# Peptides against a protein of PDB entry 1BH9, part 45

Target 1, 89 residues: chain A of PDB entry 1BH9
Amino acid sequence: FSEEQLNRYEMYRRSAFPKAAIKRLIQSITGTSVSQNVVIAMSGISKVFVGEVVEEALDVCEKWGEMPPLQPKHMREAVRRLKSKGQIP

## One batch from the design tools (peptide; made by RFdiffusion4, then SolubleMPNN)

Design b2_p11_4_s2 (from b2_p11_4, 7 letters changed)
Fold by OpenDDE base, seed 3:
Structure b2_p11_4_s2 (fold): chain B 89 residues (1-89), chain A 11 residues (1-11)
Amino acid sequence: as target 1 above (89 residues)
Amino acid sequence: SRELETAYRIS
C-alpha cells in the first residue's frame, strides 16, 4: 500500500463522531432516550457509510481526471455509483 | 506502522 493510502486509513481509523451528538440526533428522531449501545452501533454504521462514500468519491475524482479536494459533485456521483452497485440502499 | 499496514490489508 502507498503512503497516501496508509495515511488516509490512519486518519479514517482515528476519526469518530462525538457520542453526544449522535445520541442527540437519534433522540431527536425517535423521541425517546437511547442506550449507549445504540449510540455505539449507529456511530459505527455511520463511520463505515461515510468511509465508503468518501472512498468512492475519491475514485470518482480520479476517474474524472480531477484533483482533490473532493467537491459536492464527487460525493453525489459516489452515492449514485454505490447505489448502482447495490452497496448502499 | 506495521500494525496499521496489516489492519489496512485485512480490511
Scores: peptide ipSAE 0.046, ipTM 0.688, DockQ to the pose 0.060
Fold by OpenDDE base, seed 1:
Structure b2_p11_4_s2 (fold): chain B 89 residues (1-89), chain A 11 residues (1-11)
Amino acid sequence: as target 1 above (89 residues)
Amino acid sequence: SRELETAYRIS
């Protein structure tokens, strides 16, 4: 892969959702407190989900013959394609 | 780094 892709992956790898925010969100759904491990697991899954959408959006952008940065239209199309492939619900 | 490159390819 290119240096640009490597740099993008590095930024993605270092990114993280605020634990407190994730914990509050989960608790608003479960109706009770959740463990630190649950927060970590859900944070990781969420990060993977976002990453997969962005990867698909980059593919859409390329297929449309356009250049970054990604625009809302790329993200919307990415979600649509991932749903049609059954990759996301 | 090599570790980062490997992780990217595997993921």
Scores: peptide ipSAE 0.040, ipTM 0.666, DockQ to the pose 0.063
Fold by OpenDDE base, seed 2:
Structure b2_p11_4_s2 (fold): chain B 89 residues (1-89), chain A 11 residues (1-11)
Amino acid sequence: as target 1 above (89 residues)
Amino acid sequence: SRELETAYRIS
């Protein structure tokens, strides 16, 4: 791993979605209250999802011969590629 | 962190 990858991982590891916000979001969709465990699970999978998209976007950025920071076009392309590979629905 | 240290060791 490069130093950049390690630094990115550390920042990623330290990041987290606010539980209250996630809870409210889920409940706005489900129409009913959700448990703390559901919030934790959804927060976790959401974080993994974001991480995978960002990593794919970084790969896109590199393959396009561009340098960080990531731009919306990289994120959009990342999502398309992940869908194509069946990694996200 | 422990995870980072582990990652560094195998990087």
Scores: peptide ipSAE 0.046, ipTM 0.680, DockQ to the pose 0.054
Fold by OpenDDE base, seed 4:
Structure b2_p11_4_s2 (fold): chain B 89 residues (1-89), chain A 11 residues (1-11)
Amino acid sequence: as target 1 above (89 residues)
Amino acid sequence: SRELETAYRIS
C-alpha cells in the first residue's frame, strides 16, 4: 500500500480510547463496576470496529471518485455496506 | 515501514 495508507495505519495503531472514559461509559450502562480487563477488551473491540468502518468508508470514498477526508456520507454508506455483507449486525 | 507493509493489508 501507499505511504499515505501506511501513515494512516500507524496513526490508527497508536490511537487508543481513554481507559477512564471507557470505564465510565460501561459502568453507566451496567450499573456496576468493571474490571480493567473488561475495559481493555471493550476498548480493543471498539477500536477494531472503528477501524473496519473507516476502512470500508475509505473504499466507498475511492469508489465514488472522491478524496479524503472522509465525510459523514462515506461513514453512513460504509455501515450500510458492512451490514449488507453481514460483517456487522 | 517494510515490516508493516508485509504484515498488514489496507484497502
Scores: peptide ipSAE 0.046, ipTM 0.677, DockQ to the pose 0.067

Design b2_p11_4_s3 (from b2_p11_4, 6 letters changed)
Fold by OpenDDE base, seed 3:
Structure b2_p11_4_s3 (fold): chain B 89 residues (1-89), chain A 11 residues (1-11)
Amino acid sequence: as target 1 above (89 residues)
Amino acid sequence: SREQETAYEIA
């Protein structure tokens, strides 16, 4: 990692979805209460997913010769590339 | 210096 990349990774590691929000979202879909373990698992999966998309989007932004902040076009292209690589469904 | 980590490393 470069120093900048390491700093971004540290900020990513320190970030987290609020458990209450995740719980409410899941329950709005399932129609019933969910366990703490389900909330933890879904929070982790969601964080990994967001991290991978953002990382790809930053790469797209750089390859296009553009500067942050990320724009919707970077996010859309990131998703397309991740799908083509088979990294996301 | 700070330890380098990857997506597969656990801190």
Scores: peptide ipSAE 0.033, ipTM 0.641, DockQ to the pose 0.063
Fold by OpenDDE base, seed 5:
Structure b2_p11_4_s3 (fold): chain B 89 residues (1-89), chain A 11 residues (1-11)
Amino acid sequence: as target 1 above (89 residues)
Amino acid sequence: SREQETAYEIA
């Protein structure tokens, strides 16, 4: 892929949700304490989810003949498309 | 798709 894509992937790869924040969030939902492994797993799933949405949004942007940076409208359309595909609830 | 292309190149 292009240098731009490479750089984007690098930034994505380096991105991470703060473990403490994720733990607090999960516990606020479950009402019980969660293990570190659960936090890691959920963080990973969340990161993959965000990545897939962003990729879809980039595809939308391109298909609309527009250029980055992504705008809210791209993100909204991405979610809509992913939902229609059954990829996200 | 872009996703597939990226996946193949990363793999």
Scores: peptide ipSAE 0.040, ipTM 0.638, DockQ to the pose 0.064; fails the geometry check
Fold by OpenDDE base, seed 4:
Structure b2_p11_4_s3 (fold): chain B 89 residues (1-89), chain A 11 residues (1-11)
Amino acid sequence: as target 1 above (89 residues)
Amino acid sequence: SREQETAYEIA
């Protein structure tokens, strides 16, 4: 890691979706209560997904010869590329 | 790896 990458990773690592919010969201869809483990699992998958998109977006930003912070256009292009690569549905 | 560490932290 570069220092910048390390700092970014640390911020990412320390970030988390609020469990209560995730629980409410899932329950709004399922119509029934969900376990703590389900909330944790969904939160984790969501965090990994966001991380992958951001990583791709940073790559896009760099390849376009631009500098952070990421902009919506980088995020949109990242999603397109990940879909094209079959890495996300 | 970064992903592995994230997974362990989440679990």
Scores: peptide ipSAE 0.034, ipTM 0.655, DockQ to the pose 0.060
Fold by OpenDDE base, seed 2:
Order: structure tokens, then sequence, then C-alpha cells
Structure b2_p11_4_s3 (fold): chain B 89 residues (1-89), chain A 11 residues (1-11)
């Protein structure tokens, strides 16, 4: 962990999806009420997913010889690569 | 590890 990575990780760690929003989203899909534990689990999985995409995007940015901040093109390429690697559907 | 910390935060 470089200092820059550590700082980024700290900001990431402090971020979170609003529970109410996640709950509403899940319920809009399932059509039924979901437990708090389900909301927590889905929130966590979602956060990990976002983190993985961002990490891949940072790698893309670096490999393209570009400097931060991340741009939409990095995110798009990251998703493509993760799909290619089978890391995301 | 970072992953371990993330898991801890989620749990």
Amino acid sequence: as target 1 above (89 residues)
Amino acid sequence: SREQETAYEIA
C-alpha cells in the first residue's frame, strides 16, 4: 500500500450506500420486504463490486499512461476487462 | 489484508 493508495482506501472505506435506498431497490425487484441483514449484505457486496471496478479502472488508467482522476472511459474499459476475466457477469 | 478489512467493515 502506497500512501496514495492508503488515502484512497480510507475514502472508499468511509463511503457507503444509503440503506434505505438499497432496501427500496431490492424490494422493487423482489416485490417483497427484505430483512436488514439482506440490505447489509447487498450493500456490502455492492461496495466491494464498486471497489473492484474502480481498482480495475485505476489499472487501466495507469496502463494507458494517463493520470488521475479517473474518466468514464477508464470505467467503461474496466467493466469490459472484468467481464472478459469473468470477474463480473 | 485490505480484503480482510473490507470484510470486517461489512460484517
Scores: peptide ipSAE 0.032, ipTM 0.658, DockQ to the pose 0.059

Design b2_p11_4_s4 (from b2_p11_4, 6 letters changed)
Fold by OpenDDE base, seed 3:
Structure b2_p11_4_s4 (fold): chain B 89 residues (1-89), chain A 11 residues (1-11)
Amino acid sequence: as target 1 above (89 residues)
Amino acid sequence: SRELETAYEIS
């Protein structure tokens, strides 16, 4: 492995969506209160989704011979590639 | 309960 890869993983691992924000977002859609377990599940799913998109975007950036930080074009291409691979709907 | 965690293999 590379130190850069390890550092990215550590930053990802330490990151998290605020539970209160996720709860408010869900409740704004459902119109009613949601359980703690629902908030935990949605937070985890969201983190995995973001992580996969960012990792794909970093790969796109590298393959295009460009350097970070990521730009919108990298994110758009990442989503397209993940869809083509069937990794996201 | 704790948040869902994701593990990666780094080498």
Scores: peptide ipSAE 0.040, ipTM 0.620, DockQ to the pose 0.045; fails the geometry check
Fold by OpenDDE base, seed 2:
Structure b2_p11_4_s4 (fold): chain B 89 residues (1-89), chain A 11 residues (1-11)
Amino acid sequence: as target 1 above (89 residues)
Amino acid sequence: SRELETAYEIS
């Protein structure tokens, strides 16, 4: 992949959702305590989800003939397309 | 379309 993709991946790799926040969020939904492994799994899934949305948004930006940085409209369209493709509910 | 060519790490 390109240098831009590599740099983006590095920044993405370094990012993470705070475990405590994820735990609190899950527990607010389930109403019960969750294990550390559940928090890790959900954190990972969430990160992958965000990554996929961003990648789709970058594709949208490119297809629209626009230049970075990504704008809210790209993110909105990305979500729409991913839903249309059945990649996200 | 751009392909995702990297492996995701789970924290």
Scores: peptide ipSAE 0.046, ipTM 0.626, DockQ to the pose 0.080; fails the geometry check
Fold by OpenDDE base, seed 4:
Structure b2_p11_4_s4 (fold): chain B 89 residues (1-89), chain A 11 residues (1-11)
Amino acid sequence: as target 1 above (89 residues)
Amino acid sequence: SRELETAYEIS
């Protein structure tokens, strides 16, 4: 690994979606209240999803011979590649 | 409750 990768991971690890915001979002869709565990589960899944997309985007950026920070084009290509690989629906 | 903890393999 590189120090940069480690630092990025640490920042990622420490990041989190605000529980209240996630709860509100879910409830706006479901039309009813949701449990704390549901919020935690959805927050975790969402974080993993974001992490996978960002990691793919960083790979795209590197393969294109470009340097961070990531740009929208990297994110879009990452999603396309992940779909192509069947890693995301 | 503790949020889901994830682990990644860093190259």
Scores: peptide ipSAE 0.038, ipTM 0.626, DockQ to the pose 0.046
Fold by OpenDDE base, seed 1:
Structure b2_p11_4_s4 (fold): chain B 89 residues (1-89), chain A 11 residues (1-11)
Amino acid sequence: as target 1 above (89 residues)
Amino acid sequence: SRELETAYEIS
């Protein structure tokens, strides 16, 4: 991968949703308290989801012969393609 | 417990 790709990977790897924020968000939906393990699981799943969307968007950008940063049109197309592939609902 | 991390093959 290019230096830019490596840098993006490192940024992604180091990124994380704040546990407290995720806990509050889940609790706002469920109406009850949630365990630490639930927060960890949901945080991980969410990170993977975001990563897959961004990765697909970067692929779209490249295939369209365009350069970063990603634009809304890349994100929309990425979601469409992932849905078409059955990778996301 | 530790959060899940996604692994990629970087080249």
Scores: peptide ipSAE 0.041, ipTM 0.632, DockQ to the pose 0.046; fails the geometry check

Design b2_p11_5_s1 (from b2_p11_5, 5 letters changed)
Fold by OpenDDE base, seed 2:
Structure b2_p11_5_s1 (fold): chain B 89 residues (1-89), chain A 11 residues (1-11)
Amino acid sequence: as target 1 above (89 residues)
Amino acid sequence: EENALEMLLLG
């Protein structure tokens, strides 16, 4: 890995969704209270999902011969590609 | 003490 790749990974590793916000969001959808472990699990799955989209967007950016930072067009194209691959609904 | 599940998924 390059230093830039390591830095991106470190930033990703340190990132997290606020537990209270995730809990409120889940409860707004389910209509019932959720446990701490459910919040942690959902936060983890969400983080993985965001990571996969960003990784695809970085690939798009590179394939288009462009340099970071990522732009909205890269994110939109990433989502389209992931849907096409059947990796997201 | 950090929860083991949190460490696994978010650490």
Scores: peptide ipSAE 0.061, ipTM 0.758, DockQ to the pose 0.050
Fold by OpenDDE base, seed 1:
Structure b2_p11_5_s1 (fold): chain B 89 residues (1-89), chain A 11 residues (1-11)
Amino acid sequence: as target 1 above (89 residues)
Amino acid sequence: EENALEMLLLG
């Protein structure tokens, strides 16, 4: 990995959704209180999902011969590609 | 994150 890639990985690794926010979001959907484990699981799944989209977007940006930062067009194309690959619904 | 993962696995 390049230094830039390592830096992005470290930033990603250290990032997290606020537990309180995730809990409230889930509860707004379920209508009932959720356990800590459910919050942890959903937070993890969400982080992985975001990571996959961003990684694909970075690949799109590179393949288009462009430089960071990512733009909305990269994100849109990334989602399209991931869907076509069956990696996301 | 590591602690959260531990809680998920051991909970």
Scores: peptide ipSAE 0.057, ipTM 0.758, DockQ to the pose 0.035
Fold by OpenDDE base, seed 4:
Structure b2_p11_5_s1 (fold): chain B 89 residues (1-89), chain A 11 residues (1-11)
Amino acid sequence: as target 1 above (89 residues)
Amino acid sequence: EENALEMLLLG
């Protein structure tokens, strides 16, 4: 892939949700404490989800003949398309 | 060291 894609991938790879924040969020929903592995799993799933949405949004941006940075309209359309494809609920 | 699961999912 392109240098731009590589740079985005590296930024994505190095990004992470703070464990404490994820733990608090889950516990606010479940009402009970959660294990470290649950936090890790949910963090990973969330990161993958964000990555897929961003990838779709970049595709939308390109198909619309526009250039980055992504705008809210790209993100909204990305979610719509992913839902239409059955890739997200 | 990072947990193996964390490395797999977040690395």
Scores: peptide ipSAE 0.058, ipTM 0.757, DockQ to the pose 0.050
Fold by OpenDDE base, seed 3:
Structure b2_p11_5_s1 (fold): chain B 89 residues (1-89), chain A 11 residues (1-11)
Amino acid sequence: as target 1 above (89 residues)
Amino acid sequence: EENALEMLLLG
């Protein structure tokens, strides 16, 4: 792993969605209060999802011979590829 | 249990 990759991983590892925001978002959809365990689980799933999309987008950027930062076109292509692979709905 | 779950998913 390069130093840049390690730094990105550390930043990702330290990142988190605010619990209150996730709780409110879920409640806005379900129409009822949710437990802390549900918030934690949903936060974790969301973090993994974002991580996978960003990883794919970085791969797209590299494959296209371009340099960071990521642009909307990389994110759009990443989502397309992940859907094609059946990794996201 | 909650702390363990959080560490598992977010740690």
Scores: peptide ipSAE 0.067, ipTM 0.774, DockQ to the pose 0.046

Design b2_p11_5_s2 (from b2_p11_5, 6 letters changed)
Fold by OpenDDE base, seed 5:
Structure b2_p11_5_s2 (fold): chain B 89 residues (1-89), chain A 11 residues (1-11)
Amino acid sequence: as target 1 above (89 residues)
Amino acid sequence: EENGYEMLLLG
């Protein structure tokens, strides 16, 4: 990792979805209560997903010869590319 | 560009 990559990772590592918010969101979709472990698992999966999108977006930004910060166009392109790779639905 | 293993080690 470069220093920049490490810095980004640290910020990413420190980030987290509030458990209560995730729980509410899941329950709004399922219509039933969910366990703490389910919340933890879904929070982790969601965080990984966000991380992968951001990483792809950074790659897009670089490939387009642009500089951070990321813009919506980078995020949109990232999602498109990840879909084309079959990495996300 | 994939560095999942390194991410696990840092985590």
Scores: peptide ipSAE 0.037, ipTM 0.596, DockQ to the pose 0.055
Fold by OpenDDE base, seed 1:
Structure b2_p11_5_s2 (fold): chain B 89 residues (1-89), chain A 11 residues (1-11)
Amino acid sequence: as target 1 above (89 residues)
Amino acid sequence: EENGYEMLLLG
Protein backbone atom coordinates (compact mmCIF):
# COMPACT_ATOMS: atom_id res chain seq x y z
CA PHE B 1 0.00 0.00 0.00
CA SER B 2 1.02 3.53 -0.69
CA GLU B 3 0.51 6.00 2.13
CA GLU B 4 -2.54 7.36 0.33
CA GLN B 5 -4.01 3.90 -0.14
CA LEU B 6 -3.39 3.04 3.48
CA ASN B 7 -5.05 6.23 4.65
CA ARG B 8 -8.10 5.54 2.50
CA TYR B 9 -8.28 1.99 3.80
CA GLU B 10 -8.11 3.15 7.40
CA MET B 11 -10.87 5.67 6.83
CA TYR B 12 -12.96 3.01 5.16
CA ARG B 13 -12.29 0.50 7.94
CA ARG B 14 -13.35 2.97 10.61
CA SER B 15 -16.48 4.07 8.78
CA ALA B 16 -19.87 2.57 9.57
CA PHE B 17 -23.50 2.99 8.70
CA PRO B 18 -25.66 4.30 11.53
CA LYS B 19 -27.33 1.25 13.04
CA ALA B 20 -30.64 3.03 13.46
CA ALA B 21 -30.76 3.92 9.78
CA ILE B 22 -29.97 0.38 8.69
CA LYS B 23 -32.55 -1.00 11.09
CA ARG B 24 -35.23 1.32 9.75
CA LEU B 25 -34.38 0.45 6.17
CA ILE B 26 -34.56 -3.29 6.78
CA GLN B 27 -37.78 -2.96 8.71
CA SER B 28 -39.32 -0.92 5.91
CA ILE B 29 -38.73 -3.92 3.66
CA THR B 30 -39.50 -6.81 6.00
CA GLY B 31 -42.42 -5.19 7.76
CA THR B 32 -41.21 -6.45 11.12
CA SER B 33 -38.59 -5.64 13.73
CA VAL B 34 -35.13 -7.08 13.22
CA SER B 35 -32.51 -8.15 15.73
CA GLN B 36 -29.31 -6.31 16.50
CA ASN B 37 -27.31 -9.16 14.97
CA VAL B 38 -29.19 -8.83 11.69
CA VAL B 39 -28.45 -5.11 11.64
CA ILE B 40 -24.77 -5.79 12.27
CA ALA B 41 -24.60 -8.43 9.55
CA MET B 42 -26.41 -6.31 6.98
CA SER B 43 -24.27 -3.29 7.86
CA GLY B 44 -21.14 -5.33 7.28
CA ILE B 45 -22.33 -6.72 3.97
CA SER B 46 -23.33 -3.24 2.84
CA LYS B 47 -19.93 -1.86 3.78
CA VAL B 48 -18.20 -4.60 1.80
CA PHE B 49 -20.40 -3.84 -1.19
CA VAL B 50 -19.59 -0.13 -1.05
CA GLY B 51 -15.92 -0.96 -0.70
CA GLU B 52 -15.97 -3.16 -3.79
CA VAL B 53 -17.65 -0.46 -5.87
CA VAL B 54 -15.24 2.23 -4.71
CA GLU B 55 -12.23 0.01 -5.30
CA GLU B 56 -13.39 -0.73 -8.83
CA ALA B 57 -14.04 2.97 -9.41
CA LEU B 58 -10.51 3.81 -8.30
CA ASP B 59 -9.23 1.22 -10.76
CA VAL B 60 -11.32 2.80 -13.52
CA CYS B 61 -9.99 6.23 -12.64
CA GLU B 62 -6.42 4.97 -12.84
CA LYS B 63 -6.99 3.10 -16.09
CA TRP B 64 -8.41 6.25 -17.65
CA GLY B 65 -5.27 8.11 -16.64
CA GLU B 66 -7.13 10.36 -14.23
CA MET B 67 -6.57 11.34 -10.61
CA PRO B 68 -8.88 11.27 -7.60
CA PRO B 69 -11.28 12.38 -6.33
CA LEU B 70 -13.71 9.95 -7.92
CA GLN B 71 -16.37 11.40 -10.17
CA PRO B 72 -19.80 10.05 -11.02
CA LYS B 73 -18.49 8.75 -14.35
CA HIS B 74 -16.01 6.52 -12.50
CA MET B 75 -18.73 5.14 -10.27
CA ARG B 76 -21.03 4.41 -13.20
CA GLU B 77 -18.29 2.64 -15.11
CA ALA B 78 -17.31 0.67 -12.02
CA VAL B 79 -20.84 -0.65 -11.63
CA ARG B 80 -20.93 -1.65 -15.29
CA ARG B 81 -17.66 -3.54 -14.98
CA LEU B 82 -18.64 -5.30 -11.79
CA LYS B 83 -21.89 -6.42 -13.38
CA SER B 84 -20.00 -7.62 -16.45
CA LYS B 85 -17.68 -9.67 -14.26
CA GLY B 86 -20.63 -11.10 -12.35
CA GLN B 87 -19.44 -9.62 -9.08
CA ILE B 88 -22.68 -7.73 -8.48
CA PRO B 89 -26.21 -8.37 -9.74
CA GLU A 1 -10.53 -8.85 -6.07
CA GLU A 2 -10.85 -8.52 -2.34
CA ASN A 3 -12.58 -11.29 -0.43
CA GLY A 4 -15.68 -10.02 1.33
CA TYR A 5 -15.11 -12.44 4.17
CA GLU A 6 -11.68 -10.97 4.79
CA MET A 7 -13.12 -7.46 4.77
CA LEU A 8 -15.64 -8.44 7.43
CA LEU A 9 -12.90 -9.90 9.60
CA LEU A 10 -10.68 -6.85 9.23
CA GLY A 11 -13.49 -4.40 9.88
Scores: peptide ipSAE 0.038, ipTM 0.636, DockQ to the pose 0.052
Fold by OpenDDE base, seed 2:
Structure b2_p11_5_s2 (fold): chain B 89 residues (1-89), chain A 11 residues (1-11)
Amino acid sequence: as target 1 above (89 residues)
Amino acid sequence: EENGYEMLLLG
């Protein structure tokens, strides 16, 4: 890892979705209460998903010869590429 | 590309 990558990783590691919000979201979809473990699992999966999108967006930014910070166009292109690669539905 | 499973373990 470069220093920049390490810094981003540290910031990423410190980030997290609020458990209460995730719980409410899941329950709004399932129509029933969910366990703490389900919330933890979904939170983790969601965090990984966001991380993968951001990573792809950074790659897009670099390939386009542009400099940070990431812009909405990078995020949109990242999602498109991930879908085309079959990495996200 | 980093494996999602690895990210879960490292997180």
Scores: peptide ipSAE 0.039, ipTM 0.638, DockQ to the pose 0.052
Fold by OpenDDE base, seed 3:
Structure b2_p11_5_s2 (fold): chain B 89 residues (1-89), chain A 11 residues (1-11)
Amino acid sequence: as target 1 above (89 residues)
Amino acid sequence: EENGYEMLLLG
């Protein structure tokens, strides 16, 4: 780990989705109330997913010879690459 | 992913 990588990971580790927001989102889709454990599980999965996309986007940005902050084009390319690698549906 | 194991150690 470089110092920059460590700092980014620390910020990522400290980040979290608000439980209430996740609960509302799930309920908007399912049409019914969900348990706390489901909210926790979905929050964790979502955080991992976002982390993987952002990591890929940062790699794209670097490979394109560009500097942060990330732009929509980096995010779109990241998703495309992850799908190509079979890492996301 | 390249940093997977290291991330687990730091987590």
Scores: peptide ipSAE 0.034, ipTM 0.581, DockQ to the pose 0.054

Design b2_p11_5_s3 (from b2_p11_5, 5 letters changed)
Fold by OpenDDE base, seed 4:
Structure b2_p11_5_s3 (fold): chain B 89 residues (1-89), chain A 11 residues (1-11)
Amino acid sequence: as target 1 above (89 residues)
Amino acid sequence: EENGLEMLLNG
């Protein structure tokens, strides 16, 4: 890893979705209360998903000859590419 | 004591 990559990875590792926010979001969809383990699982899955999209978006940004920060166009292209690769629905 | 699942997913 480059120093920049290591720094990004460290920030990613230390980041987390607020449990209360995730709980409220899930409950707004399900209409019922959810357990702590469901919140934890969904938080983890969401973190991995965001990480994969951001990684792809950074690759898009680089391939387009552009520099960070990421812009909405990078995120949209990343999602398109991940779908075409069958990595996300 | 931290939840084991949380440690696995966030560790």
Scores: peptide ipSAE 0.165, ipTM 0.811, DockQ to the pose 0.046
Fold by OpenDDE base, seed 5:
Structure b2_p11_5_s3 (fold): chain B 89 residues (1-89), chain A 11 residues (1-11)
Amino acid sequence: as target 1 above (89 residues)
Amino acid sequence: EENGLEMLLNG
């Protein structure tokens, strides 16, 4: 892996959704209380999802011959491509 | 609080 990839991974690893926020969000949708394990699981899934989108967006940016930082157009294209690949609904 | 799943995912 390149230094750039490593740096991105480190930043990704250090990032996290606040548990309280995730819990509130889930409960707002389900209408009932959720366990700590559910919060942890959903937090993990959410982080993986964001990571995959960002990774795809970076690839888009590179393939378009552009330089970071990512722009909304990269994110939109990333989502479109991931949907086409069946990686996201 | 410690949680095995959290430790695994955030390690």
Scores: peptide ipSAE 0.152, ipTM 0.812, DockQ to the pose 0.046
Fold by OpenDDE base, seed 1:
Structure b2_p11_5_s3 (fold): chain B 89 residues (1-89), chain A 11 residues (1-11)
Amino acid sequence: as target 1 above (89 residues)
Amino acid sequence: EENGLEMLLNG
């Protein structure tokens, strides 16, 4: 692993969605209050989802012979590939 | 006090 890869991983590991925002979003959908554990679980799965998309986008960028930062075209292609692989709906 | 689930997901 390169230093840059390790740095990105560390930044990702330390990142998190604001609990209050996630709670409000879920409650706007469910129409009722949700527990702390639900907020934590949904925050976690959301983080994993974003991470998978970004990882795929970085792979796309590399395979296209391009350099960071990621551009919208990389993100769009990443989503297409993940859907094709059945990794996201 | 850290929630156990949060520890699993972020630890």
Scores: peptide ipSAE 0.137, ipTM 0.800, DockQ to the pose 0.046
Fold by OpenDDE base, seed 3:
Structure b2_p11_5_s3 (fold): chain B 89 residues (1-89), chain A 11 residues (1-11)
Amino acid sequence: as target 1 above (89 residues)
Amino acid sequence: EENGLEMLLNG
């Protein structure tokens, strides 16, 4: 792995959704209070989801012979590809 | 102490 890749991984690893924000978001959908473990689980799943989308977008960027940072067109294509693969609805 | 589930998912 390149230093750039390692740096991006470190940034991803250290990033996190604010628990309070996730809790409020879930509660706005469910209409009731949720447990700490539900917030933790949803936060983790969300982080993995974002990571997978970004990974796909980086792959798109590379395959198109372009350099980071990612642009909206890479994100749009990534979503299309993930849907095609059945990875996201 | 850190929540075990949090460690598993975000550790």
Scores: peptide ipSAE 0.155, ipTM 0.805, DockQ to the pose 0.045

Design b2_p11_5_s4 (from b2_p11_5, 5 letters changed)
Fold by OpenDDE base, seed 1:
Structure b2_p11_5_s4 (fold): chain B 89 residues (1-89), chain A 11 residues (1-11)
Amino acid sequence: as target 1 above (89 residues)
Amino acid sequence: EENGLEMLLKG
């Protein structure tokens, strides 16, 4: 893979949702306190989901012959494609 | 075509 792809990978790898925010969000839904492990698991799943959407959006951008940064139209098309492929609900 | 998501998960 290209250096640009590697750079994006590193940025992705280093990124993370604030644990406190995730904890509060989950607790707002469950109505009770959640364990650290649950927060970690949900954070990981969320990160993977975001990564998948962004990757699809980058593919859309490229296929449309456009250059980064991603725009809302790329994100919208990405979600549509992922849904059509059954990769997301 | 390389699967970028697979790369991310593997790393």
Scores: peptide ipSAE 0.031, ipTM 0.549, DockQ to the pose 0.060
Fold by OpenDDE base, seed 2:
Structure b2_p11_5_s4 (fold): chain B 89 residues (1-89), chain A 11 residues (1-11)
Amino acid sequence: as target 1 above (89 residues)
Amino acid sequence: EENGLEMLLKG
């Protein structure tokens, strides 16, 4: 890994969704309260999902011969590719 | 409220 890659990973590792926001979002969808453990689990799954999409988007950006920062077009293409690979529904 | 990913894809 390059220093830049390690730096991005470190920033990713330190990032987290606000628990209160996740809780409110889940409850707005389910119509009922959820436990702290459910919030933690959902936050983790969401973080992994975002990480996978961003990783794919960075690959798209590189393959298109472009430089950071990521643009919406990279994110959209990443999602299309992940769907094509069967990695996301 | 719409899903964030959906918002991105519709952009």
Scores: peptide ipSAE 0.028, ipTM 0.528, DockQ to the pose 0.057
Fold by OpenDDE base, seed 5:
Structure b2_p11_5_s4 (fold): chain B 89 residues (1-89), chain A 11 residues (1-11)
Amino acid sequence: as target 1 above (89 residues)
Amino acid sequence: EENGLEMLLKG
């Protein structure tokens, strides 16, 4: 791995969705109260999802011969590619 | 295709 990858991972690892925000979001969708374990699980899944999208976007950026920071076009293309690969619905 | 996390774990 590269130092850049390590740095990105550390930033990713340190980042987190606020539990309260996740709880509110889930409850806004389900219409009912959710447990702490559900919030924790969904927070983790969401973080992994975002991480995968960002990783793909960085790959897109690189393949296009461009440098960070990521731009909307990279994110859009990343999502498109992930869908094509069946990694996201 | 290997993801970044796997690369970090192996590297």
Scores: peptide ipSAE 0.033, ipTM 0.525, DockQ to the pose 0.056
Fold by OpenDDE base, seed 3:
Order: C-alpha cells, then structure tokens, then sequence
Structure b2_p11_5_s4 (fold): chain B 89 residues (1-89), chain A 11 residues (1-11)
C-alpha cells in the first residue's frame, strides 16, 4: 500500500458516527426508542457502506484521470456503478 | 488489485 492509501485508511479507522446522532436518526424513522446494540450495529453497517462508496468514488476519480478531492460527480458515478454491480440497492 | 474494504476491515 502507498503512504497515501495508508493515511486514508487510518483516517477512516479513526472516524465514527456519533452514537447519539445515529440513535436520533433511527428513532425519527421508527417512531420509538432503540437499543444501544441496534445503534452500534447500524453505525457499523453505515461506516462500511460509506467506506465502500468512497472507495468506488476514488476509483472513479482515478479512472477519469482526475485528482482529489472527490466531487459530487464522482459520488454520483460511484453510486451508479455500485448499483450496477448489485452491491447496493 | 487489492480489496480496499478488506484492508479497512483488517485494520
């Protein structure tokens, strides 16, 4: 791995969704309180999802011969590709 | 090509 890849990985590893925010978001949808385990599970799933989208977007950016930072067009194309691959609904 | 997600999960 390149130093840049390692740095991005470390930043990703250190990042996390605030539990309180996730809890409130879920509760706004379900209309009722949720357990801490549900919040933890959803936080983890969400982090993996974001990681996959960002990875795809970075690949798109590279394939288009462009340089970071990622732009909305990269994110849109990433989502399209992931849907096409059946990796996201 | 290495899988980026695998790298992230193993960290």
Amino acid sequence: as target 1 above (89 residues)
Amino acid sequence: EENGLEMLLKG
Scores: peptide ipSAE 0.033, ipTM 0.556, DockQ to the pose 0.059; fails the geometry check

